# Ledger of designs, part 61: peptides against a protein of PDB entry 6KZJ

Target 1, 71 residues: chain A of PDB entry 6KZJ
Amino acid sequence: SPDLLSEVSEMKQDLIKMTAILTTDVSDKAGSIKVKELVKAAEEEPGEPFEIVERVKEDLEKVNEILRSGT

## One batch from the design tools (peptide; made by RFdiffusion4, then SolubleMPNN)

Design b2_p30_5_s1
Fold by OpenDDE base, seed 3:
Structure b2_p30_5_s1 (fold): chain B 71 residues (1-71), chain A 30 residues (1-30)
Amino acid sequence: as target 1 above (71 residues)
Amino acid sequence: DELKEKLGEVLYLLKKVLKLAEEKAKEKKE
């Protein structure tokens, strides 16, 4: 369903951000401008990465509801 | 650092599950 695809897409983006925060070294940042900007943006926002985790939890709940309801 | 490593592993697994769900949704639509 389109609702499932949209929720999965948003959750995937947040998971990519978290992955970058957790695994990217300073050496990796030098090799990719996009990765550097992603990590920098997350670190500059107060509450990150906590806020990302909370969004992931919320999206996961929505995905579960969609799968259970079949909509 | 060890906590971050374990959290990274969990996130990797979640990405795999989401990828699977996305593929299933696309297949159902086709």
Scores: peptide ipSAE 0.120, ipTM 0.632, DockQ to the pose 0.101
Fold by OpenDDE base, seed 1:
Structure b2_p30_5_s1 (fold): chain B 71 residues (1-71), chain A 30 residues (1-30)
Amino acid sequence: as target 1 above (71 residues)
Amino acid sequence: DELKEKLGEVLYLLKKVLKLAEEKAKEKKE
């Protein structure tokens, strides 16, 4: 399902962001999102980590609905 | 399968995030 792939992809991206925020390694790695930029953004926007968590929760609910409905 | 691949990646990242969160929580408790 394209909707399922979309939700999973979105959740993946949010989890990458959370990983970057939670890690102490601020160095960028090849093929990865700019870790230093994400950490800086989290420092400048204190609500961002919470917002990411809430989106992840919402995405999980959407994934569950898609899986249950078979769409 | 793209879905299988992405799901595996999400599960890996979720585990990593949970571990990091736990480590941060422990650090805060110290």
Scores: peptide ipSAE 0.141, ipTM 0.674, DockQ to the pose 0.139
Fold by OpenDDE base, seed 5:
Structure b2_p30_5_s1 (fold): chain B 71 residues (1-71), chain A 30 residues (1-30)
Amino acid sequence: as target 1 above (71 residues)
Amino acid sequence: DELKEKLGEVLYLLKKVLKLAEEKAKEKKE
């Protein structure tokens, strides 16, 4: 299912972002400009981690609906 | 096959995120 694949892909991306935000490894931040920017953005905008989690929840629900409907 | 692979990756990342979140929560509580 193309819809299922797209939802899973979106979820993966959000989880990667959360991993970067939650990491305590300074080396990860130093090794990637994108990671540093992401972490900084999350620190400046406290709602960002919550918003990512909510998207992950929604994507999980969508995946579940697709699986349940058989589409 | 691609779906299976991506689902596996998502599950791995979920576990990792949950673990990290738990560790952060403990650090703030302690």
Scores: peptide ipSAE 0.138, ipTM 0.671, DockQ to the pose 0.140
Fold by OpenDDE base, seed 2:
Structure b2_p30_5_s1 (fold): chain B 71 residues (1-71), chain A 30 residues (1-30)
Amino acid sequence: as target 1 above (71 residues)
Amino acid sequence: DELKEKLGEVLYLLKKVLKLAEEKAKEKKE
């Protein structure tokens, strides 16, 4: 399902960002300049980690609905 | 701290599960 792939891709990206925020492994931030900038911005904004978690929660529910519906 | 460490572990597991889900979606052509 293209919808499932899209939702999974969004969650994966958010999880990568959260992993970079929550770990001290600098290799997680060694990607493109744009990715590094986004991660740094998320670390500097106290509300951003919460916003990412809320998106992940919402996406998980969407994935569950897709899997339950078979579409 | 310990909470931060545990959150990292949870995210690792979630990422692993998402990777599996993505592969299954590809296999099913969905």
Scores: peptide ipSAE 0.135, ipTM 0.657, DockQ to the pose 0.102; fails the geometry check

Design b2_p30_5_s2
Fold by OpenDDE base, seed 4:
Structure b2_p30_5_s2 (fold): chain B 71 residues (1-71), chain A 30 residues (1-30)
Amino acid sequence: as target 1 above (71 residues)
Amino acid sequence: DELKKKLGEVLYLLKKVLELAEEKAKELKE
């Protein structure tokens, strides 16, 4: 469904951000994004890594609900 | 096919994030 594709895409983006935070590799191979910029943004605000984790959890729950409902 | 592809990519990223988090946790413990 379009909703499932949208939520999965959003979850992918959030996971790419987490990957950027957790690695020193500045290569954009993971998602064709500016990893260097994402790392900088995530490190400037101490709360950002936690906020990204919470978004990933929310994304996962939304994906699960869509899969269970069949929508 | 598009959904399957994206799900595969997400699963890969989940695994990678977990591995990286474990490595960082180990570094902080040492």
Scores: peptide ipSAE 0.084, ipTM 0.572, DockQ to the pose 0.139
Fold by OpenDDE base, seed 1:
Structure b2_p30_5_s2 (fold): chain B 71 residues (1-71), chain A 30 residues (1-30)
Amino acid sequence: as target 1 above (71 residues)
Amino acid sequence: DELKKKLGEVLYLLKKVLELAEEKAKELKE
């Protein structure tokens, strides 16, 4: 469903952000994720890492609900 | 299938995040 696709896409983006925060590799490669930018954003906004984790939890719950309901 | 593709990507990312989180947890334990 379009709702499931949207939620999965949102969760993917949040997971990318978490990956960038957790990795020590801040170098960007052509055609890759802007890791350095995401790490910098997390450093400039102290609340961001926590907010990302909470969003991932919410995304996961929404995905589960869609899968359970069949919508 | 777009959904299948994205689900695969999410699963890969989840695995990667879990690995990174485990490494960070080990660093904190040391």
Scores: peptide ipSAE 0.078, ipTM 0.564, DockQ to the pose 0.140
Fold by OpenDDE base, seed 2:
Structure b2_p30_5_s2 (fold): chain B 71 residues (1-71), chain A 30 residues (1-30)
Amino acid sequence: as target 1 above (71 residues)
Amino acid sequence: DELKKKLGEVLYLLKKVLELAEEKAKELKE
């Protein structure tokens, strides 16, 4: 369904951001997410990693709600 | 550190949930 797919896509993007911050590999690859940019952003704003986690939590809750509701 | 380790564990679980959600999305058809 469109709602589930869109919400999963949002969660996936946020999980990728979390992965970039939590991994020690800061090397960027062609056509991939800019890991260094994400790490730098997290360093400039100490609250950013927490905010990303909170967004993932929100995404997960929405995904679960969609799955439970059958929408 | 310990916090980073725990966040990594949570991330692993979230990725497993994501995989399940993607499978369900395919089953339900776009």
Scores: peptide ipSAE 0.081, ipTM 0.580, DockQ to the pose 0.098
Fold by OpenDDE base, seed 3:
Structure b2_p30_5_s2 (fold): chain B 71 residues (1-71), chain A 30 residues (1-30)
Amino acid sequence: as target 1 above (71 residues)
Amino acid sequence: DELKKKLGEVLYLLKKVLELAEEKAKELKE
């Protein structure tokens, strides 16, 4: 399902951002995503960590709906 | 500190859901 793949990809990226916030490991070996830049961006904008969590929640909701409906 | 600990636990569960979703997507071949 292209919709499922797209939504899962978005969720994966948001989860990586959360991982960067929650861990001290700033290793930048995860594909095209630069972990150090994600950490810096989160520190520069005080609201960013909360915004990321809300995006992950939204992603999860959409993924669950797709899995339940089969579409 | 405690908040980050709880968020870490939620993150773990979300990663498991992500893993399941990826597996299902592959099985559907779509």
Scores: peptide ipSAE 0.072, ipTM 0.555, DockQ to the pose 0.106

Design b2_p30_5_s3
Fold by OpenDDE base, seed 5:
Structure b2_p30_5_s3 (fold): chain B 71 residues (1-71), chain A 30 residues (1-30)
Amino acid sequence: as target 1 above (71 residues)
Amino acid sequence: DELKKKLGEVLYLLKKNLKLAEELAKEKKE
């Protein structure tokens, strides 16, 4: 489906944006190691849509943990 | 702080991508 291909392209573009944000100088704060891990995971083979969903959920959890830590 | 600000932006993008991924998953089941 052309609509699905467009959505995949959008997701890929957003991944590039996320990587750019996270790879900029964010100082040596707590969670920096987790941030680096998120970037590496995002560059891995996404797999099937259901696998992508699970990975995104995991990434959301990690980001929320960093935010909740107050750093 | 600056890290929180950037993580907020990333969080927004992740949530958007989650929605798109779920739509793709539903389409494959149809």
Scores: peptide ipSAE 0.321, ipTM 0.821, DockQ to the pose 0.031
Fold by OpenDDE base, seed 3:
Structure b2_p30_5_s3 (fold): chain B 71 residues (1-71), chain A 30 residues (1-30)
Amino acid sequence: as target 1 above (71 residues)
Amino acid sequence: DELKKKLGEVLYLLKKNLKLAEELAKEKKE
C-alpha cells in the first residue's frame, strides 16, 4: 500500500532525525551509556511493525528514565 | 539540561513513531 509505504518512509526519516539529535555534540553526562544504546538501536534495522512497536516502547522507557533521573 | 532538551525532542519523535508503528502493525494484522 502506498499509504503504508509513506508511513514507513516517515518513520525512517524520524529515526534519522533521532539519530542526528543523539549523535550531536552532547556532553558525556550521566545517562551517556543509555543514549549510546539508543543511537545504536536507531541504526539497526527496524524490522516488522510489531518489532518496531516493541523497540520504540523500550526506547521511550529509556528516554523517560533518563529524563526522570534528573541527569 | 541540554541533554534533557535533546532527549525531549527524541521523545516526541519516538511517540509519533510509536503511533505510526502501532497503526502499521494493526493494518498488517488485518
Scores: peptide ipSAE 0.325, ipTM 0.824, DockQ to the pose 0.032; fails the geometry check
Fold by OpenDDE base, seed 2:
Structure b2_p30_5_s3 (fold): chain B 71 residues (1-71), chain A 30 residues (1-30)
Amino acid sequence: as target 1 above (71 residues)
Amino acid sequence: DELKKKLGEVLYLLKKNLKLAEELAKEKKE
């Protein structure tokens, strides 16, 4: 699907940008999430197709909630 | 930093979703 591939490319670019922001910040403070651990967790096998679709929907909502909550 | 913390969470979710999306895209091409 060309539309899906386009979305993937956009997400990949965002991932690169956010990684740069987090890794270039030398001020690690207490309570901060360890980027390396998050990256490792995200590399785990997502599961079967039906489960994948449901997880994507759930995770997108989580992202939206974080963003809507502001800084 | 609160912003960094939140961005870290978003980064985790985006990376996970990227992996999922790639698999879905691959399946749709088959």
Scores: peptide ipSAE 0.280, ipTM 0.814, DockQ to the pose 0.043
Fold by OpenDDE base, seed 4:
Structure b2_p30_5_s3 (fold): chain B 71 residues (1-71), chain A 30 residues (1-30)
Amino acid sequence: as target 1 above (71 residues)
Amino acid sequence: DELKKKLGEVLYLLKKNLKLAEELAKEKKE
């Protein structure tokens, strides 16, 4: 459906935005953050919607852990 | 702090994507 295509397109655009944010120069305080790995995982073939949901949840957990570490 | 700010922006986008993915899953079940 056209609604599904629009949503997929929006998700792709958000992925591009996230990639741009993470790949821009940040301070050396990045420490143990594997920015390239997060971006790579997000760009992998998403698969079916359920698989996408699970992958996004995993990414959310990773980002939350970094934020809680006080970086 | 700059890194934390960037991660906050990424977190926002991830949460939005999660909602969209859940909507896609719901629509495919129909």
Scores: peptide ipSAE 0.318, ipTM 0.823, DockQ to the pose 0.031

Design b2_p30_5_s4
Fold by OpenDDE base, seed 1:
Structure b2_p30_5_s4 (fold): chain B 71 residues (1-71), chain A 30 residues (1-30)
Amino acid sequence: as target 1 above (71 residues)
Amino acid sequence: DKLKEELGEVLYLLKKNLELAEELAELKKK
């Protein structure tokens, strides 16, 4: 349905943002890419790795529910 | 269709984010 598609699309958008933040953070921690403080300050805090894993689990649950429902 | 495609991308991103979180966890331990 359009509502479900919109919800999933919004989830995708949020995940893309998280991916960008995490990619930057990993690169910064690894020293492969240096990011200015101004850019880092503008980024949303993704949380600690454990918190990220919990969010992934939550989103997986949502996706699984969508798939099971067949909606 | 479009919904399945979007769900596929979401699943990919979830896997990617999990991978990145694991990498970050390892990096923060150092």
Scores: peptide ipSAE 0.483, ipTM 0.906, DockQ to the pose 0.155
Fold by OpenDDE base, seed 3:
Structure b2_p30_5_s4 (fold): chain B 71 residues (1-71), chain A 30 residues (1-30)
Amino acid sequence: as target 1 above (71 residues)
Amino acid sequence: DKLKEELGEVLYLLKKNLELAEELAELKKK
């Protein structure tokens, strides 16, 4: 389904952005000074680590539904 | 299929984000 593909592609793009944000946060907490300022400027609040884990679980459920439906 | 390919990448990203979140959680304890 083209609509489903679009939905999954959008999810992927959001996850890529979150990966960049989390990478920056980890680097900051680790004391790294080499993080690109551009990435910091575009940083969003992803939530606390526990909240991120819960979002991962929710997304896994969504993906599971897609895989099970076979659409 | 593009859908399954995209889902594979999504799963990879979910795992990576989970790993990063766990690492961040550990760093925040310090």
Scores: peptide ipSAE 0.476, ipTM 0.904, DockQ to the pose 0.181
Fold by OpenDDE base, seed 4:
Structure b2_p30_5_s4 (fold): chain B 71 residues (1-71), chain A 30 residues (1-30)
Amino acid sequence: as target 1 above (71 residues)
Amino acid sequence: DKLKEELGEVLYLLKKNLELAEELAELKKK
């Protein structure tokens, strides 16, 4: 359905942002000077790794429900 | 099918984010 597609698209967009934040954070923790200069206030800490894992599990469950229900 | 395509991208991103989180965990451990 259009509503479901919109929901999934928004979910994708959120995950893209998270990927960018995590990529920057990983590079920053690795000691990249260039990455440190690119860290912006707009990027918030995504949480501790264990919290990210839990969010991934939640999202996977949502995706599974969508796939199972069809539409 | 747009929904299938979007879901495929979501699954990729979930896996990518999990990998990054694991890498970050290792970096924080050191």
Scores: peptide ipSAE 0.479, ipTM 0.906, DockQ to the pose 0.144
Fold by OpenDDE base, seed 2:
Structure b2_p30_5_s4 (fold): chain B 71 residues (1-71), chain A 30 residues (1-30)
Amino acid sequence: as target 1 above (71 residues)
Amino acid sequence: DKLKEELGEVLYLLKKNLELAEELAELKKK
């Protein structure tokens, strides 16, 4: 459904933002040069790694439900 | 199918974010 597609698209966008934040955090912790475009993302705290893992698991379950439903 | 395509990308991002989170977890142990 269009509503489901929009919801998944929103999820994708959120994950992209999270990827940017995590990439910056990893880079900072590794002492790597920051990517300028990710400076703003670095200002956000995605949470502790465990919390991120839990969010990933939750999202994975949501995706699985979508796939199983076939909608 | 756009939905399947989007879900494929979501799955990729989830995997990538998990990998990054694990790496960050290891880095934070130091």
Scores: peptide ipSAE 0.479, ipTM 0.904, DockQ to the pose 0.173

Design b2_p30_6_s1 (from b2_p30_6, 15 letters changed)
Fold by OpenDDE base, seed 2:
Structure b2_p30_6_s1 (fold): chain B 71 residues (1-71), chain A 30 residues (1-30)
Amino acid sequence: as target 1 above (71 residues)
Amino acid sequence: SSDVELLKEELGEVLYLLKKVLELAKELAK
């Protein structure tokens, strides 16, 4: 499902951001993601990790519903 | 800190939801 792939892609991006925030790895070896920039952005916006978690929860629920309904 | 504890609780919920998604994905992949 295109909708499923879109939700998963967004969720994965958010989870990668969270991983960068929660780890000490500041290298830019993860594809096109600038890990150092992501960490710096999180420092400037203290609420960002919590906002990401809420988006991930919403995306996971949507993914769950799509998988359950088959749409 | 309180913020760290709250984040850990929320991430716990994310992990639970992720587990449910993975279970559904496994079932569909059979």
Scores: peptide ipSAE 0.129, ipTM 0.665, DockQ to the pose 0.073
Fold by OpenDDE base, seed 4:
Structure b2_p30_6_s1 (fold): chain B 71 residues (1-71), chain A 30 residues (1-30)
Amino acid sequence: as target 1 above (71 residues)
Amino acid sequence: SSDVELLKEELGEVLYLLKKVLELAKELAK
């Protein structure tokens, strides 16, 4: 299902953001300006980590519904 | 099928990332 793959891709991106927010070591990607900008933007929004968690939970439920439907 | 294998791989990556987030959260909770 293309919808299933889209939901999984969205979850992956959100979890990458969470990993970046929670980690203090970005040395493996220190040369990437995009990663630094992503971390800074997410950390400057106090509610962002919680908003990401809620989206991930919602996406997981959607994935479950798609899988259980057989589509 | 190709779709099933791709889905399994992508979900494996999601599970890995969830584990990493949980480990990082545990460290911050100390």
Scores: peptide ipSAE 0.156, ipTM 0.706, DockQ to the pose 0.123
Fold by OpenDDE base, seed 3:
Structure b2_p30_6_s1 (fold): chain B 71 residues (1-71), chain A 30 residues (1-30)
Amino acid sequence: as target 1 above (71 residues)
Amino acid sequence: SSDVELLKEELGEVLYLLKKVLELAKELAK
């Protein structure tokens, strides 16, 4: 469903950010300038990693609910 | 640090949920 695709897309974006925050190799990886800027902004906010995790957890619960219900 | 340990615990929960979602998706794909 379109709702499922939207939730998954949001999670994937958050997981990409989290992966970059938790590693020191972001500058060595090829990527768009837009992605690098978003990652740098997230890294500069000390609370951002925890906020991302909370959003991912909420999205995962919603995805699970959608898949289980067949919506 | 305390922050690192807390984040590690939360990420552990994310991985658990992700695994469950993946298994459910596999079932729907059958």
Scores: peptide ipSAE 0.135, ipTM 0.670, DockQ to the pose 0.074
Fold by OpenDDE base, seed 5:
Structure b2_p30_6_s1 (fold): chain B 71 residues (1-71), chain A 30 residues (1-30)
Amino acid sequence: as target 1 above (71 residues)
Amino acid sequence: SSDVELLKEELGEVLYLLKKVLELAKELAK
């Protein structure tokens, strides 16, 4: 289902962002400009980590609904 | 189908990332 693939892709991207936010590895922060940008964005938005977690939960629920309904 | 197989692979990656986030959260909580 195209909807399933879209939801899963969204979850992956959110989890990649959370990994960047939560990592304390200075080499990761220094080694990738994209990682630095993600961490900086999270620091400038205090609610961002929580908002990401909530989106992941919602996406999992949507995936479950799609699988259950067959749509 | 190819889409089903792709979905399974992507879900596997989601599970991996979830575990990684959990480990990082544990470290943060110390």
Scores: peptide ipSAE 0.157, ipTM 0.711, DockQ to the pose 0.142

Design b2_p30_6_s2 (from b2_p30_6, 11 letters changed)
Fold by OpenDDE base, seed 3:
Structure b2_p30_6_s2 (fold): chain B 71 residues (1-71), chain A 30 residues (1-30)
Amino acid sequence: as target 1 above (71 residues)
Amino acid sequence: SEDRDLLKKELGEVRYLLKKNLELAEEAAK
């Protein structure tokens, strides 16, 4: 749905902001983000959107674990 | 549909960014 697309797009922008905070590379406004790798990753992602969302949830849990434990 | 293709693209990019941020966070935690 367009609402879900908007939500995911907002999440992407938040993650880009986090990348800027975490990276020490200030040579580019995009930090250490490589556009070619980002595009390739998107093209290689298999499955229906709901399946990819579940993988996103798993990845978010990994992030949260590092935030909780510090490691 | 176009919306489905765009959604899949954005989700793939989200996953890439999550992986990248995890790598950066782990490096910072060393």
Scores: peptide ipSAE 0.614, ipTM 0.908, DockQ to the pose 0.784
Fold by OpenDDE base, seed 2:
Structure b2_p30_6_s2 (fold): chain B 71 residues (1-71), chain A 30 residues (1-30)
Amino acid sequence: as target 1 above (71 residues)
Amino acid sequence: SEDRDLLKKELGEVRYLLKKNLELAEEAAK
């Protein structure tokens, strides 16, 4: 679905912004994402889209826990 | 389909970024 693809693409852009905010690297490459690692991760992600979405939900819960508890 | 392939790629990248951000958040919380 083009609507779902658009939504996921927006999520990706938001996460890229968060990476820049969260990074503690003070080098001239601060906030830079390793493109080769990102591409490799996408290629290695197994399963159908709905299965990957479930893993995304699990990851979001982990993020929420860190934000809620600070630990 | 092409849309399905693009969706899978984007979802894989989203997962990578989530894991990376979780790592960074945990580091900041120390």
Scores: peptide ipSAE 0.615, ipTM 0.908, DockQ to the pose 0.826
Fold by OpenDDE base, seed 1:
Structure b2_p30_6_s2 (fold): chain B 71 residues (1-71), chain A 30 residues (1-30)
Amino acid sequence: as target 1 above (71 residues)
Amino acid sequence: SEDRDLLKKELGEVRYLLKKNLELAEEAAK
């Protein structure tokens, strides 16, 4: 679905922005994405899109837990 | 399809970024 692809792409961009905000790296390229690791992660992600979405939901719950508890 | 492959790629990248941001958030919370 082109709509779903657009939504996922927007989510990716938001996460990149968050990485820049959260990064503790003080180098000139602080918060830069390691392309090799990102590409490898995509290649190693098994299953159908709906299965990957379920894993995304699990990850988002972890984020929510940090926001709720601060730990 | 091409769209499916692109979607899977993007989802994999999202997973990577979520993990990275969780690490950073946890570090900041210490």
Scores: peptide ipSAE 0.615, ipTM 0.908, DockQ to the pose 0.776
Fold by OpenDDE base, seed 4:
Structure b2_p30_6_s2 (fold): chain B 71 residues (1-71), chain A 30 residues (1-30)
Amino acid sequence: as target 1 above (71 residues)
Amino acid sequence: SEDRDLLKKELGEVRYLLKKNLELAEEAAK
């Protein structure tokens, strides 16, 4: 849906900002982000949107664990 | 549909960015 697409797009922009904060590469705002790799990753992501969302949730949990425990 | 394809593309890019941020966060936590 358009609403979900907008929500995901906003999430992407937030993550780009986080990458800029976390990266040690100062050559660009996105630093270590490589456009070709980002595009390739998107193309290779299998499954329906709901399945990809579940993987996103799993990745978020990993990030949360590091933030919570520091390890 | 076109919207579905766009959504899948954006979700794939989100996953890439999450994994990249995880990598960077782990590096910073060393």
Scores: peptide ipSAE 0.615, ipTM 0.907, DockQ to the pose 0.841

Design b2_p30_6_s3 (from b2_p30_6, 13 letters changed)
Fold by OpenDDE base, seed 1:
Structure b2_p30_6_s3 (fold): chain B 71 residues (1-71), chain A 30 residues (1-30)
Amino acid sequence: as target 1 above (71 residues)
Amino acid sequence: SSMVDLLKEELGEVLYLLKKNLELAEEAAK
């Protein structure tokens, strides 16, 4: 469904942000000011990467249930 | 560090879920 595609796209964006947080070279991944601000915030908050991972994990679990059930 | 090891473990779980979603999507496409 279009909703599932949208959700997966959002999760992908979160994972891209995670990559930017975990790498020193953010120039290619943090093109927007908003992304740069998020990266800076995550660098100052050591718990931020774990919060993103947990969010993506929970969302993927929901998507998995939808795909399995067909609803 | 222990913190990095924990993060790697959580990311491993995300990869597992992503793999399962891909498999389910492939099955649904048949």
Scores: peptide ipSAE 0.205, ipTM 0.731, DockQ to the pose 0.067
Fold by OpenDDE base, seed 2:
Structure b2_p30_6_s3 (fold): chain B 71 residues (1-71), chain A 30 residues (1-30)
Amino acid sequence: as target 1 above (71 residues)
Amino acid sequence: SSMVDLLKEELGEVLYLLKKNLELAEEAAK
């Protein structure tokens, strides 16, 4: 699927946000007020990193199935 | 902490999926 690249890119962005949360480093997107606010909101929710991981896992499993099946 | 250990475990699974997807992509590119 031509959409796989975009989906993986979105998942990567989620993982980058997780990195920012875990390291308290928002410098990667320091110029984006929206990203900084999202990071702050995620830091206020202790379960947010786990929710992101689970979402990424589910999406990657779907990607894996697509790659294996060729559909 | 136990919470950090759980997160590490889940991230390990994400990494595994990333590795498998990379392998599948490489095979598809052949």
Scores: peptide ipSAE 0.224, ipTM 0.746, DockQ to the pose 0.067
Fold by OpenDDE base, seed 4:
Structure b2_p30_6_s3 (fold): chain B 71 residues (1-71), chain A 30 residues (1-30)
Amino acid sequence: as target 1 above (71 residues)
Amino acid sequence: SSMVDLLKEELGEVLYLLKKNLELAEEAAK
């Protein structure tokens, strides 16, 4: 469903942000302003990548539940 | 359906990103 596609798209965006965080590249060439802000925030809050992973995990579980149940 | 095909492709990209981020995490741990 379109809702599933939206969820997956959001997961992709989270993972792209995580990529930026895990790469120490915070230069002006790195990503959007919003991503740069998240990278800076992650430097101050090292738990951010873990929070993203947990969110992705939860979203994947939701997707799986929908696919399994058909609801 | 086309929607399922698109979903599969997008999930494939998620898998790719997960793998890449795992690699990056391993590098960061060094």
Scores: peptide ipSAE 0.238, ipTM 0.766, DockQ to the pose 0.134
Fold by OpenDDE base, seed 5:
Structure b2_p30_6_s3 (fold): chain B 71 residues (1-71), chain A 30 residues (1-30)
Amino acid sequence: as target 1 above (71 residues)
Amino acid sequence: SSMVDLLKEELGEVLYLLKKNLELAEEAAK
């Protein structure tokens, strides 16, 4: 389903954001001011990585249900 | 189908990112 592909793409984006939050190498993020600001904002919110994980878990569950049922 | 193959590939990338982030979290915990 094309809808499944879009959901997976959103999960990837969330996980990329988490990588930016968890990485100690800030030099990779220094290239873009917009990216740097997003990383800083995310790092200032200690609950953000957990919220991302929960979204990913929920999305994976939905994908699993669709694949299992054939719907 | 091509769509299913693409989905499998994308899910593989999700798995990779999960493992990478788990590694980063483990490093941060040290």
Scores: peptide ipSAE 0.255, ipTM 0.778, DockQ to the pose 0.133

